# Ledger of designs, part 46: peptides against a protein of PDB entry 3H8D

Target 1, 122 residues: chain A of PDB entry 3H8D
Amino acid sequence: DMKRQQRFFRIPFIRPADQYKDPQNKKKGWWYAHFDGPWIARQMELHPDKPPILLVAGKDDMEMCELNLEETGLTRKRGAEILPRQFEEIWERCGGIQYLQSAIESRQARPTYATAMLQNLL

## One batch from the design tools (peptide; made by RFdiffusion4, then SolubleMPNN)

Design b1_p12_6_s2 (from b1_p12_6, 4 letters changed)
Fold by OpenDDE base, seed 1:
Structure b1_p12_6_s2 (fold): chain B 122 residues (1-122), chain C 122 residues (1-122), chain A 12 residues (1-12)
Amino acid sequence: as target 1 above (122 residues)
Amino acid sequence: as target 1 above (122 residues)
Amino acid sequence: LTREEMEALIAS
């Protein structure tokens, strides 16, 4: 019974509204994803001028990446993969622990590696 | 019961014999380490002109890093930490699976995350 | 990001 591999990714984005502006007016956001084996467990978006977006599997499936890991091509995208701590540090700063905890308590979260780790912590 | 964090590191080294040579004659080797929680589980050394060195906890303790993870300062060394796959790919290519398996079968290997994962694979 | 925007981003 092999453990599922935990993999994390980050890619920059320019807001759609900024796509055709001058370079100085294109502020970058950051898209983050945590994959628990083939399926996304958590997603996070940093924006330059609005609050971060936090999403967890089960609760936010319709807003999260619908592709399995291999379908995304992220593993083949140079520079996209990041270390677990690079994801977790931002996740924690953005209130991710509370967000995931609330999703667990409301029984909206799908069980993932992330939910299991949180349960061990609390 | 929190799972121990698996962390991997890589740093370059210059062979002692090359330390005072011209830059073009300083061939780089690579030192790799896998830490299972605070303690080293596997170590690997790539050399420019001799076979790789593979070391596993229990069997090779006297040749491996003697410091716990925090004592090494590796977590604070910029660029030292690498992704699990970056370690595993090289480990596998260098015959690490067979080396660790042999250490398990001879009862020389200390139980680690690495030994557990291998047992799940085989 | 919408799902469509995300997928476009991933593909870029």
Scores: peptide ipSAE 0.219, ipTM 0.588, DockQ to the pose 0.816
Fold by OpenDDE base, seed 5:
Parts: sequence; C-alpha cells; structure tokens
Structure b1_p12_6_s2 (fold): chain B 122 residues (1-122), chain C 122 residues (1-122), chain A 12 residues (1-12)
Amino acid sequence: as target 1 above (122 residues)
Amino acid sequence: as target 1 above (122 residues)
Amino acid sequence: LTREEMEALIAS
C-alpha cells in the first residue's frame, strides 16, 4: 500500500570499456534507483557521453534490478542513499515525467508510488 | 492521505544562555522535524545538557512549529533535509516509540503518517 | 548497464 517506505539510492560506476584506462580517462556514470517498499519502481542511469536511460517497473523489468531492496545491500552502503528530491530533480530533467506518463497510457507501467504521484500531479 | 510526502529536517541551535559566550562555550543543540505533507507530525530536540524533548502532533501542538512546511523555508535551507532513518534512529533512541504510543492510547495524538506506521509495527 | 553489470556494481 501507499504506506510503503520510499527510498532512493545513487551509486557511481565506470563503464566496462574504461575499466583498464588511466584514471583520467575513466568517466564516471551514475546509477539511480527508487524503491517502493522492497521493490524497485524506477531506475535511471546518467552517462558521461550518451543520453540518460530511464526505466520504470512493469515496462522495463527485464532491464532493471531484480533484487529486492534488502538483497541489494544498498541500505548498508554508506553514501548510497539519497533524498527523494535528489532523485526527482534528475528524473524530471531527463524527461522522466513524460516517460512514465507514456508507460501509464500504454498500460505498460506497473502501479507504484511513482505512478500514483504522477497521476496526482496530472 | 498516505500519499503525502514524508520529509525530515534537522537544524542546529544555540541556547539563548550561550548566545554571547565564546565559540568554545556555545553548546549546540539539534532541532528535528518530521513533516507529513505540509504539516508537522513529530518534533524532537536534542540538548547537550538535558534530556531530549519529544513532541507529537495533536498532543503537543502548542509547543511545536506552527508554520506549514513551505512557510518554514526548510526545503530551501541547504543541509537541513535529512533521510527518514536519520530522524527515526534518534527518535527511537530517545523513546519516541513509547511516547507516540502513549499519545495514541490516551487519544491525544492526531492521526499522521507516524501514528499509522507505529500501529503497523505493533 | 546490463542487468549483470548492474548487479556487479551493486555488489561492489
């Protein structure tokens, strides 16, 4: 239900292609996740040299983290948890509102806290 | 409803008695607030030389912040917003569960996200 | 990131 805890996380990553390059040539990306209770609702990736990737539950399940929140260990990783607005600000800038809206309209989105909030906004 | 955004804040304060003392003699306290949507649900104060103060909506309205969230400007104060667990960990250590439970049982607590979560826990 | 890459990232 809507009492579920909403938690957000961000982790840096280095692309596999840059793994063995000199430090100055390792461009850092950022992986973001929104968990609606134990299960992921939204995922987002910022890349240094390509467009961001936005993913929403139901539509993009095959591409998203399949681990429940506890299994990820994210709650125990220092510095990983971020404030809701730290996620939402990036999500909005990357076109997340439109992306999720389209997923809802096409009946591809699984109902989550995110879909409910969006439908409150519209 | 339970879709309301839960937001938590922490700001330091100096006691009036220490206001004009040398910096080394100004003992810092901490003011905490939980907002359930626009309105405060819980408030907490940590003091360097006395027991913590716990306050819950309905019971302690006269002692709590009377401004709605937007009026406080807390959302615009850098470093003021904290993660839910940063509030809850202190709340629990200070006996907040028992304090809120007693307020519920005495019918003094106004229903909030906090009261709902506690009743889910019990 | 692929799912496998993501899981490796999370586990790191």
Scores: peptide ipSAE 0.219, ipTM 0.590, DockQ to the pose 0.841
Fold by OpenDDE base, seed 4:
Structure b1_p12_6_s2 (fold): chain B 122 residues (1-122), chain C 122 residues (1-122), chain A 12 residues (1-12)
Amino acid sequence: as target 1 above (122 residues)
Amino acid sequence: as target 1 above (122 residues)
Amino acid sequence: LTREEMEALIAS
């Protein structure tokens, strides 16, 4: 149902290997998520020293958050929620449109708000 | 190099959704790993309410441990290390031989100790 | 487990 609430989140992370390093040697990454209602539609990860990772529902389920939104606690994590454009700007910059388009064309993408919007865009 | 040390580990996990439930309602899963020298070769996950997950290097890298063995701290976690057969018994029971064979035939498997052993077996 | 969940588990 395209009437589902679209919510976006961002949280920082420190690479596991950096956890026991001095603060100056801890490189911060960023984890992004788009939830289409209760379920994740897109996930994105920015890393300090490697290319961004883009993930879309259906295609990349095994690499993505498998918890529903409420189970994640993200809605209760202060500062985690972001505006749609704060996600989309990075998504687009990282080639997300092309990535999702390819997933649709290969019939790997699960229909989501994101896939519907892409249909309208292209 | 096939002279690398083969080490195996097992740790329990509680499903994220069960973290805030009473102990009797927390269902325990098991995470297994085979390290071929410093790098993971196979990963396996037993779940209480869904089929086991089998993962092999090369094919499933994005779903597997990306840390080298020392970075994981598994060697320092008391009770985590297990004997080879304690891993292999479960691996075989879960169809691991067939899974890895398929990964080899599809040219998705990265050569590891595990792939080499399979060549000797078949 | 997701990659992040697995890594968190290992680090626990």
Scores: peptide ipSAE 0.178, ipTM 0.518, DockQ to the pose 0.583
Fold by OpenDDE base, seed 2:
Structure b1_p12_6_s2 (fold): chain B 122 residues (1-122), chain C 122 residues (1-122), chain A 12 residues (1-12)
Amino acid sequence: as target 1 above (122 residues)
Amino acid sequence: as target 1 above (122 residues)
Amino acid sequence: LTREEMEALIAS
């Protein structure tokens, strides 16, 4: 249902291996999430030392956030919520359009706002 | 077309009568805009001394921003762009749902993302 | 990130 709020979040992370290192040796990554209403539709991870990770609902459920939006507490985390374009710009740069498209074509993607928008775009 | 970016903006304003007064005598209002792609769909004004003003595309075109989004420069104005909910929360408090609904029922509203979402809601 | 690491991150 297109009336669902499309909300986007970004939080930094330090790799577990770096958590106990000196600040200078901690490389920051970024975790991104697109929530289509209460449930995640897309997830993305920017790592300092390896290629981006792209995840889409239906295909990558086992690797994605399983909490609903309220359970995450992201809406209450200061600075976590971002504008739609702040997510989309990175998603596009990482090849997210092609990744989601392939998931749709292989019938691996669960229908979401993201799949609907891509179908309008292509 | 639902693929259009829904972008929201807020900027403060000082009433013309207060522009030449001391800072303490300048009462701040707020100007809000919802752009459905390049064109404004909703406008809202919060005034310090009078009721809120609500405007919707089709009905209130003569009183609304006539510039497309790129022409406004709002996307380049630091701090102007806001999250969707930051607009919607105020819109709802001001009676925007009922205002837009009445405009739709009287066939005064131009179809926009806002009208589409309201039709999903009601 | 593993799901567990993600949840820990979100909760931080």
Scores: peptide ipSAE 0.218, ipTM 0.600, DockQ to the pose 0.784

Design b1_p12_6_s3 (from b1_p12_6, 4 letters changed)
Fold by OpenDDE base, seed 3:
Structure b1_p12_6_s3 (fold): chain B 122 residues (1-122), chain C 122 residues (1-122), chain A 12 residues (1-12)
Amino acid sequence: as target 1 above (122 residues)
Amino acid sequence: as target 1 above (122 residues)
Amino acid sequence: LSREEKIALINS
């Protein structure tokens, strides 16, 4: 259903090894999520020291957030919600288009708003 | 400092593969944490389908919660905080005493309330 | 970060 609300979230994390360091030495990572209605469609993790992790529904369900949107409390977390482009910009830079495309072509992706948009783009 | 407050928390999770199943078919796992003052001392994960995961400060820092207690929001999460014995009972059943003891003996454990208590017990 | 840790972070 293309009527479903698309919502995007970002939360920071700090490497455990950095938790006792000075603020300037605490390298932040970022956890991103795209929810297509109540369910996660894409997840992305930006690490300060290793390649980004990209996850798409259907393919990576066991590695992705298992909670529905309301269960996450993200909608109530101050500063967590971001604009669509704030997610997509990072997604694109990290190779997310190719990643999702490959998941679609290999029949691993569950249909989501993200798969629909990609199929319309290509 | 033995004056530090010891606080324990438990939150449930459901396997992503079960998220669309009937409630009776959603097998719950459990995430447990022991905070010694502001910092985590022990973490434990109880899974419905695999052995428990035990983690202790100093040894397993990279796998454990990197946030201080206030940052977690656990103190504000309804129903998350549990009694000490509710943590310890599961910890003991999962082999936590032996796990922590081994971490102490191999000089991997950071001193915490948990290490102090174990050393007093043995 | 484990999945469970991420859930904890989300709920922070």
Scores: peptide ipSAE 0.045, ipTM 0.515, DockQ to the pose 0.435
Fold by OpenDDE base, seed 2:
Structure b1_p12_6_s3 (fold): chain B 122 residues (1-122), chain C 122 residues (1-122), chain A 12 residues (1-12)
Amino acid sequence: as target 1 above (122 residues)
Amino acid sequence: as target 1 above (122 residues)
Amino acid sequence: LSREEKIALINS
């Protein structure tokens, strides 16, 4: 159902390797999520010193957040929710369109709002 | 090389779903790792309300810790390092022997200290 | 770290 609420979130993380370092030496990463209704449709991780990680529902389920939206607590974390374009801009820059397209073509992607939008775009 | 140092670690975690709850309502899980030299050989997760997760190198790489031992900071976390038997006892109880054996037979397991020990046992 | 630990760190 394309009428499901699309919600986007971003939270910073510190690499496990830096967790015990002084604050100035903690390089921040960014965790992004797109929820299509209660379930995650896309996940994205920006790292300070390695390529971005792109994940799509169906293909990457075992690597993605397994909690439904309510269980994550993201909706209750002030400043975590972001605008759709704030997610999409980074997604596009990271090659998300190509990544999702390949997942669809390989029949690995679970149908979501994201897959539907891509179909409309291409 | 079977002369590599075998090191074992355990750390508690709180489920993401419980992170914002009151302390009394935060159910603890336990994360276990076996490192064969610098790289993880086995990973195990105990959860309060679901079956244990067993993971072995080669088969489950995408679900396991991707950091080498030094990068994890586990060696610097007081109380995290445990005795071999503290890991193995839980591993055995969770069906780890059978899990690893199946991974070996399916040619999914990467050769490690753990696979070598199992070969000696069986 | 595990997926759960990573999420915990993110929200710490």
Scores: peptide ipSAE 0.031, ipTM 0.524, DockQ to the pose 0.223; fails the geometry check
Fold by OpenDDE base, seed 1:
Structure b1_p12_6_s3 (fold): chain B 122 residues (1-122), chain C 122 residues (1-122), chain A 12 residues (1-12)
Amino acid sequence: as target 1 above (122 residues)
Amino acid sequence: as target 1 above (122 residues)
Amino acid sequence: LSREEKIALINS
């Protein structure tokens, strides 16, 4: 349903191994999420020392956030919510379009706002 | 080298989705690590709602802690270090022996203290 | 470390 609100979030994470280091030695990663209504549609992780992780609903459910939007508390975390373009810019740079397209072609992707938009883009 | 010190650590983790919930609603998991000298040999994650994750060096490097022992700061975190048996008991219950054995047979396991001990056990 | 744990540890 196109009536669902599309909301995007970003939170920093520090590698578990770095959590005990001095702040200056804690290399920061970024966790991104796209929620299509209450349910996650896409997830992305940027790391300081490895390739980005791209995840899409249906294909990568076991590796993605399992909670609905309200359960995450993201809507209550100041500074977590970002603009759509702030997500999409990074997603595109990481090859997200091709990744999602592949998931659609392999019939692994669950239909979401993201899959619908991609079909319009191509 | 059998001269390397074998050290074991355990730290709790809360699911990202639960981080914003009330403390009572934050289901805790446990992260375990075995270091063979400065380098990780085995890793294990216990979760409240999914099967345990078992990881062994060589096979699962991309999913394991990438930092050496000193870089982790684990040796400086009070309460993180555990006894060998505290690790092994959980490892065995989770099927770690069979998991590591399989990794050896498939030639995926990097030789470690853990692989050597397993060969003595069998 | 799992992706989940990396985020979880930071948020804990």
Scores: peptide ipSAE 0.028, ipTM 0.486, DockQ to the pose 0.170; fails the geometry check
Fold by OpenDDE base, seed 4:
Structure b1_p12_6_s3 (fold): chain B 122 residues (1-122), chain C 122 residues (1-122), chain A 12 residues (1-12)
Amino acid sequence: as target 1 above (122 residues)
Amino acid sequence: as target 1 above (122 residues)
Amino acid sequence: LSREEKIALINS
């Protein structure tokens, strides 16, 4: 069987409080997603004023995107798709390796491309 | 001391997956909030394809709006503010009374106008 | 995504 395609996406969001502010006063957050084939494997959120959020499949299903990749429309949103390293660099900086490792060790993580790669790394 | 003003709001949201669809193919969810003075007391979300989400202060702080009312800009968003009964009707229909009651009994609920009213009701 | 985040994404 062919390996599933790994695809990464990033989109900005504006806090509800900043909706009504002038553009220069709006603080942008960033939503990141890693899709292992049609299904999300990792999700990450950068906020201007709070710690980053890390989410992994299996452990954090209720907080993650519940739609398959096609349903998200992300592939059709110009500028949303990013390179793998553009995701991984932020993931690593936010402590994603340790977060996913802990989820694996606690048997909360659903097996994904991300869990497999981590097992190969360690 | 004067009683805090109770204010209620509702705004629509579109699922990430429906961003790229034609308007007629976009399914709208609804975000509801009850503010007890400047701070949120209850939050509720209606989704077209999954169960409603109910959230109460104290128990669900991490999943609720973290901004005070002024910061949200909701008071400045035309059409966002709704009447108390417009919130309560949906809240009751979604099982909000039981949800809040359970949070009180487990001592997870932060005291709010909503908890006080429930205690008066039961 | 948190509900708040879903709402925020509408503005993107």
Scores: peptide ipSAE 0.039, ipTM 0.502, DockQ to the pose 0.214; fails the geometry check

Design b1_p12_6_s4 (from b1_p12_6, 7 letters changed)
Fold by OpenDDE base, seed 2:
Structure b1_p12_6_s4 (fold): chain B 122 residues (1-122), chain C 122 residues (1-122), chain A 12 residues (1-12)
Amino acid sequence: as target 1 above (122 residues)
Amino acid sequence: as target 1 above (122 residues)
Amino acid sequence: LSPEEKRALIAA
């Protein structure tokens, strides 16, 4: 069997309250997704005025993107796809390693490429 | 000035974990939105395995749809628009009146048609 | 709705 491709995406969002403000007053958030093949493995949201949100498959399914990769259209959206390190750098800064590790230890995490890689690291 | 139209929408969602299961094993959630003109006033999410999520403008902007009504395409999505009472019935059952009232009392709620109507009711 | 869900709605 061929191994699943790991693909990473980032798209910006603007808060509703900022929609019609001048550009300088529109605080930009960022939505990140790691797809392990067709399925999301990790999701991350950077917000201008609240802590980062980290989500991992299995544990946080209800709060994560429910579309498979093809359904999202992200692969066809110009500028959406990012390099693995661009995702991981932010993930690590936000405490993602600890978050995922805890999810694994509590048996909440669904096995993904991300969980496997973490288990190799630790 | 013309008064803003109040429009209500509902769309289903399926949890990621259920995406590829047989239909009977796909637990359906429901996403509701009340738009006061172009802007969302209330959002509500029914989940199969966790409490309903209630969100009101001003208080919960970061968790609510950031697109204006036209941007969502909801008005063009067949079967998405619902009657006001279809929204309110669920809203009331979920404790939405108390939720919005509390948001008003704490000065967290942005004034909307919903806040105005509640103030008329109570 | 997630951003991708919103986009999916628009694209649909």
Scores: peptide ipSAE 0.090, ipTM 0.595, DockQ to the pose 0.182; fails the geometry check
Fold by OpenDDE base, seed 1:
Parts: C-alpha cells; structure tokens; sequence
Structure b1_p12_6_s4 (fold): chain B 122 residues (1-122), chain C 122 residues (1-122), chain A 12 residues (1-12)
C-alpha cells in the first residue's frame, strides 16, 4: 500500500570494542533505516573500519530490524528522524540502487515502497 | 509522475510593518511549501495576526511561488527543508485536507502528488 | 536484531 508513510531514521553507534574507551578513541558508525509504514524496508550501516552494509526487506530480513517502527522508539528520539533524501543520498553512494535491483531480479526482495520506486525509476 | 521527489520547506518571515522594529516587536510568520518535483504543489502561511493561508496548485497559482524549486534557493538554505510530516501536521491543523478536497471536487486543483495522496486517503 | 542494531537502539 503506497499510501503508507515513508519514514527515515539515522542513529549513531559505537563498536563494542570502543564502548569503554575515551571519547576520542570511539569511532562512530551510523545506522540507517527506511520504514515503509510500520515495517522496515531498507537498512544500511556506515562503519568506520569496514564497507557499508546494505540490507533490503525480503532478502535480508534476518539481519534487519525485526521490530515495528513504534517498538524501536525511533519516533520519539530527538534527531533520529531524517529526510528521505538524507537517506537516499547515502543509499545511492553505497550502491543501494544496484543492490536493491539485484534483489528484485533474483526474486529475493519483498515488495515495498522502495521496490516500487525503483521500478518507477527504471 | 509520482516518482518525483516530494520536498518540503519552511522559512520565517517578518511582516513589512515590523521590519524595522526592535526584535521584540517583530512578529514572526511562517511560510511553508510542498514541492512535487521542481514545482510547488501546496503552500501555506502561518501569520501572527490573521488566519492561515492555504494554497494549492491549479486553484491558487497566482498566489503561490512561481519559481521552480531550484530557483528559490531553498535547497541551499540551512534549516529550510523539513520533514513531510512537519508540513502535513500544520497542513492538517489548518484545514488543508478539506481545502484540497474542495479544490479537487470543484475541478480547480491541478493534479499533483498531493491530490493523488488525498485520493488514496479517501 | 543485529549487534549493530542493538547498539544503535541502546544508544538511542
């Protein structure tokens, strides 16, 4: 249902190994999520020390947020919600379009707003 | 074309009569715009001293921003871009849904993302 | 939830 609200979020994370280090020694990663209504459609992570992680619904369910949006508390966390473009800009730089496209073509991607938008783009 | 990016903006304005008054005597109004791709689809204004102004493409073209999004410079103004919900929340409170609906029914509204979304909602 | 998600949500 394309009338569902598309909401995007970003929150930082610190590696376990850095958790108890001094602030200057904590490398920050970034967690991103696109929610198509209550459920996650796309997820990605920027890491300070390894390649970005891209995840799409259907293909990567086991590695993605299993909570509905409300359960995450993201909607109540100041500064967590970001603009669609703030997500898409990073998504595109990470190779998200090709990743999602491949997931669609291989029949791994669950239909979401993201898959629908990609199809409109192609 | 529903694949167009929907972008929302908000900027403050000061009434002409208040322009040269001391800061404490300047009442702030707020200008809002929804761009469906490059062109404005909805516009509204919050005023400190009079009712909100609601405008929709087709019906109110003469009172709305006549520039394309790029021409406005909004995309380059820090803090101007807002989340879809930040626009919609105010739009709804101002009676925007009914206003747009009436414009559609009277055949005054130009087809936009906003009209399409309303139709999906109804 | 992945370990990263857990850390992110805890930090949230």
Amino acid sequence: as target 1 above (122 residues)
Amino acid sequence: as target 1 above (122 residues)
Amino acid sequence: LSPEEKRALIAA
Scores: peptide ipSAE 0.094, ipTM 0.533, DockQ to the pose 0.355
Fold by OpenDDE base, seed 5:
Structure b1_p12_6_s4 (fold): chain B 122 residues (1-122), chain C 122 residues (1-122), chain A 12 residues (1-12)
Amino acid sequence: as target 1 above (122 residues)
Amino acid sequence: as target 1 above (122 residues)
Amino acid sequence: LSPEEKRALIAA
């Protein structure tokens, strides 16, 4: 049901090569997640030294968060939750619209809030 | 310094294929970590449907936890911390001794508490 | 990082 709550989260990570550097020399990456109700619909990873990684439910299940929202504890992590637009802005910049569209057309994407919104837009 | 605190942790994960199944049908995997002071020394993943994955610092940095111990929040997760023997028993069963030994011999392993202990044993 | 490790860290 499209009435499920849509919630978005962002968490930083540090490159393995930077873990022992001084704070000012640690280039942060960012992990993003979109949860459609209890289950993830989209995931995105921004890296300082390689292209972003885009993932959508159905197509990329093996590479995505496998826990339900409550299991992740993200709702209890201070500063982790972000606004929908904060996710979507990055998603769009990274080519997420085309990525999800292609996944739908190839029948790889599991229907989610994200697929529904895209279909309404296009 | 070998006086750094050695701490061990275990967290379950669910296979992507099982995430929507009833609880009784979700086959759990297990993620293990050995932290030598603030930084990870060894990592291990037990899967219900494939061989275990063994990882050691230096050799497998790109596949291992990149956060320091405090950043992971593992010390604050109820039930996550385990005894050294609880880690080592599984490590040994999975061939971890040979794996780490080979990494040392090939000069791939970063010196850690784990490498020191192995060198004392052999 | 493995997918499992990422999920584990998030869950922690």
Scores: peptide ipSAE 0.099, ipTM 0.538, DockQ to the pose 0.258
Fold by OpenDDE base, seed 3:
Structure b1_p12_6_s4 (fold): chain B 122 residues (1-122), chain C 122 residues (1-122), chain A 12 residues (1-12)
Amino acid sequence: as target 1 above (122 residues)
Amino acid sequence: as target 1 above (122 residues)
Amino acid sequence: LSPEEKRALIAA
């Protein structure tokens, strides 16, 4: 159902290698999530010193947030929720369109709002 | 097409009566807009000293923003764009659901994302 | 979720 609510979130993370260093030596990464209704449709990680990681439902389920939206507590985290464009701009810059397209073409993507929108675009 | 982008905005306004008063005597209102793709679907005004004004496409066209999204410059106004829920929470508190429902039932509402969502809800 | 993601979500 394309009438499901689309919600987007961003939270910082510290890489394991820096977790126990002094604050000044902790490099932040950024964790992004797109929830299509209760379930995650896309995930993205921006890292301080490695390429971004892009993940799409169906293909990358094992590497993606397994919690439904309510379970994450994201909706109760001040500053976590972001505008759709704040997600999409980064997603596109990181090659997310091509990544999702490839997942669709290989029949690995689970249908979501994101796949529907892309198919509409193409 | 329910695949159109939904975007929401909020900007302050000063009521005409206060426009030329000292800053301390200018009471701010709030102007809200929901754009369903390029065109406004809903509008709302919160006033410092009168009831909120709710407006829906089709019924209230003459009282609503006549500019398409790009013409408004809203997308270029820092701080203007808001989350869907930031609009919807106020909309609901102001009786927007009932207002739109009535507009639909009276066949005054132009079909929009908002009407589709409401019809799905009801 | 990666460990860092889990920590981020918990911290959130």
Scores: peptide ipSAE 0.078, ipTM 0.514, DockQ to the pose 0.416

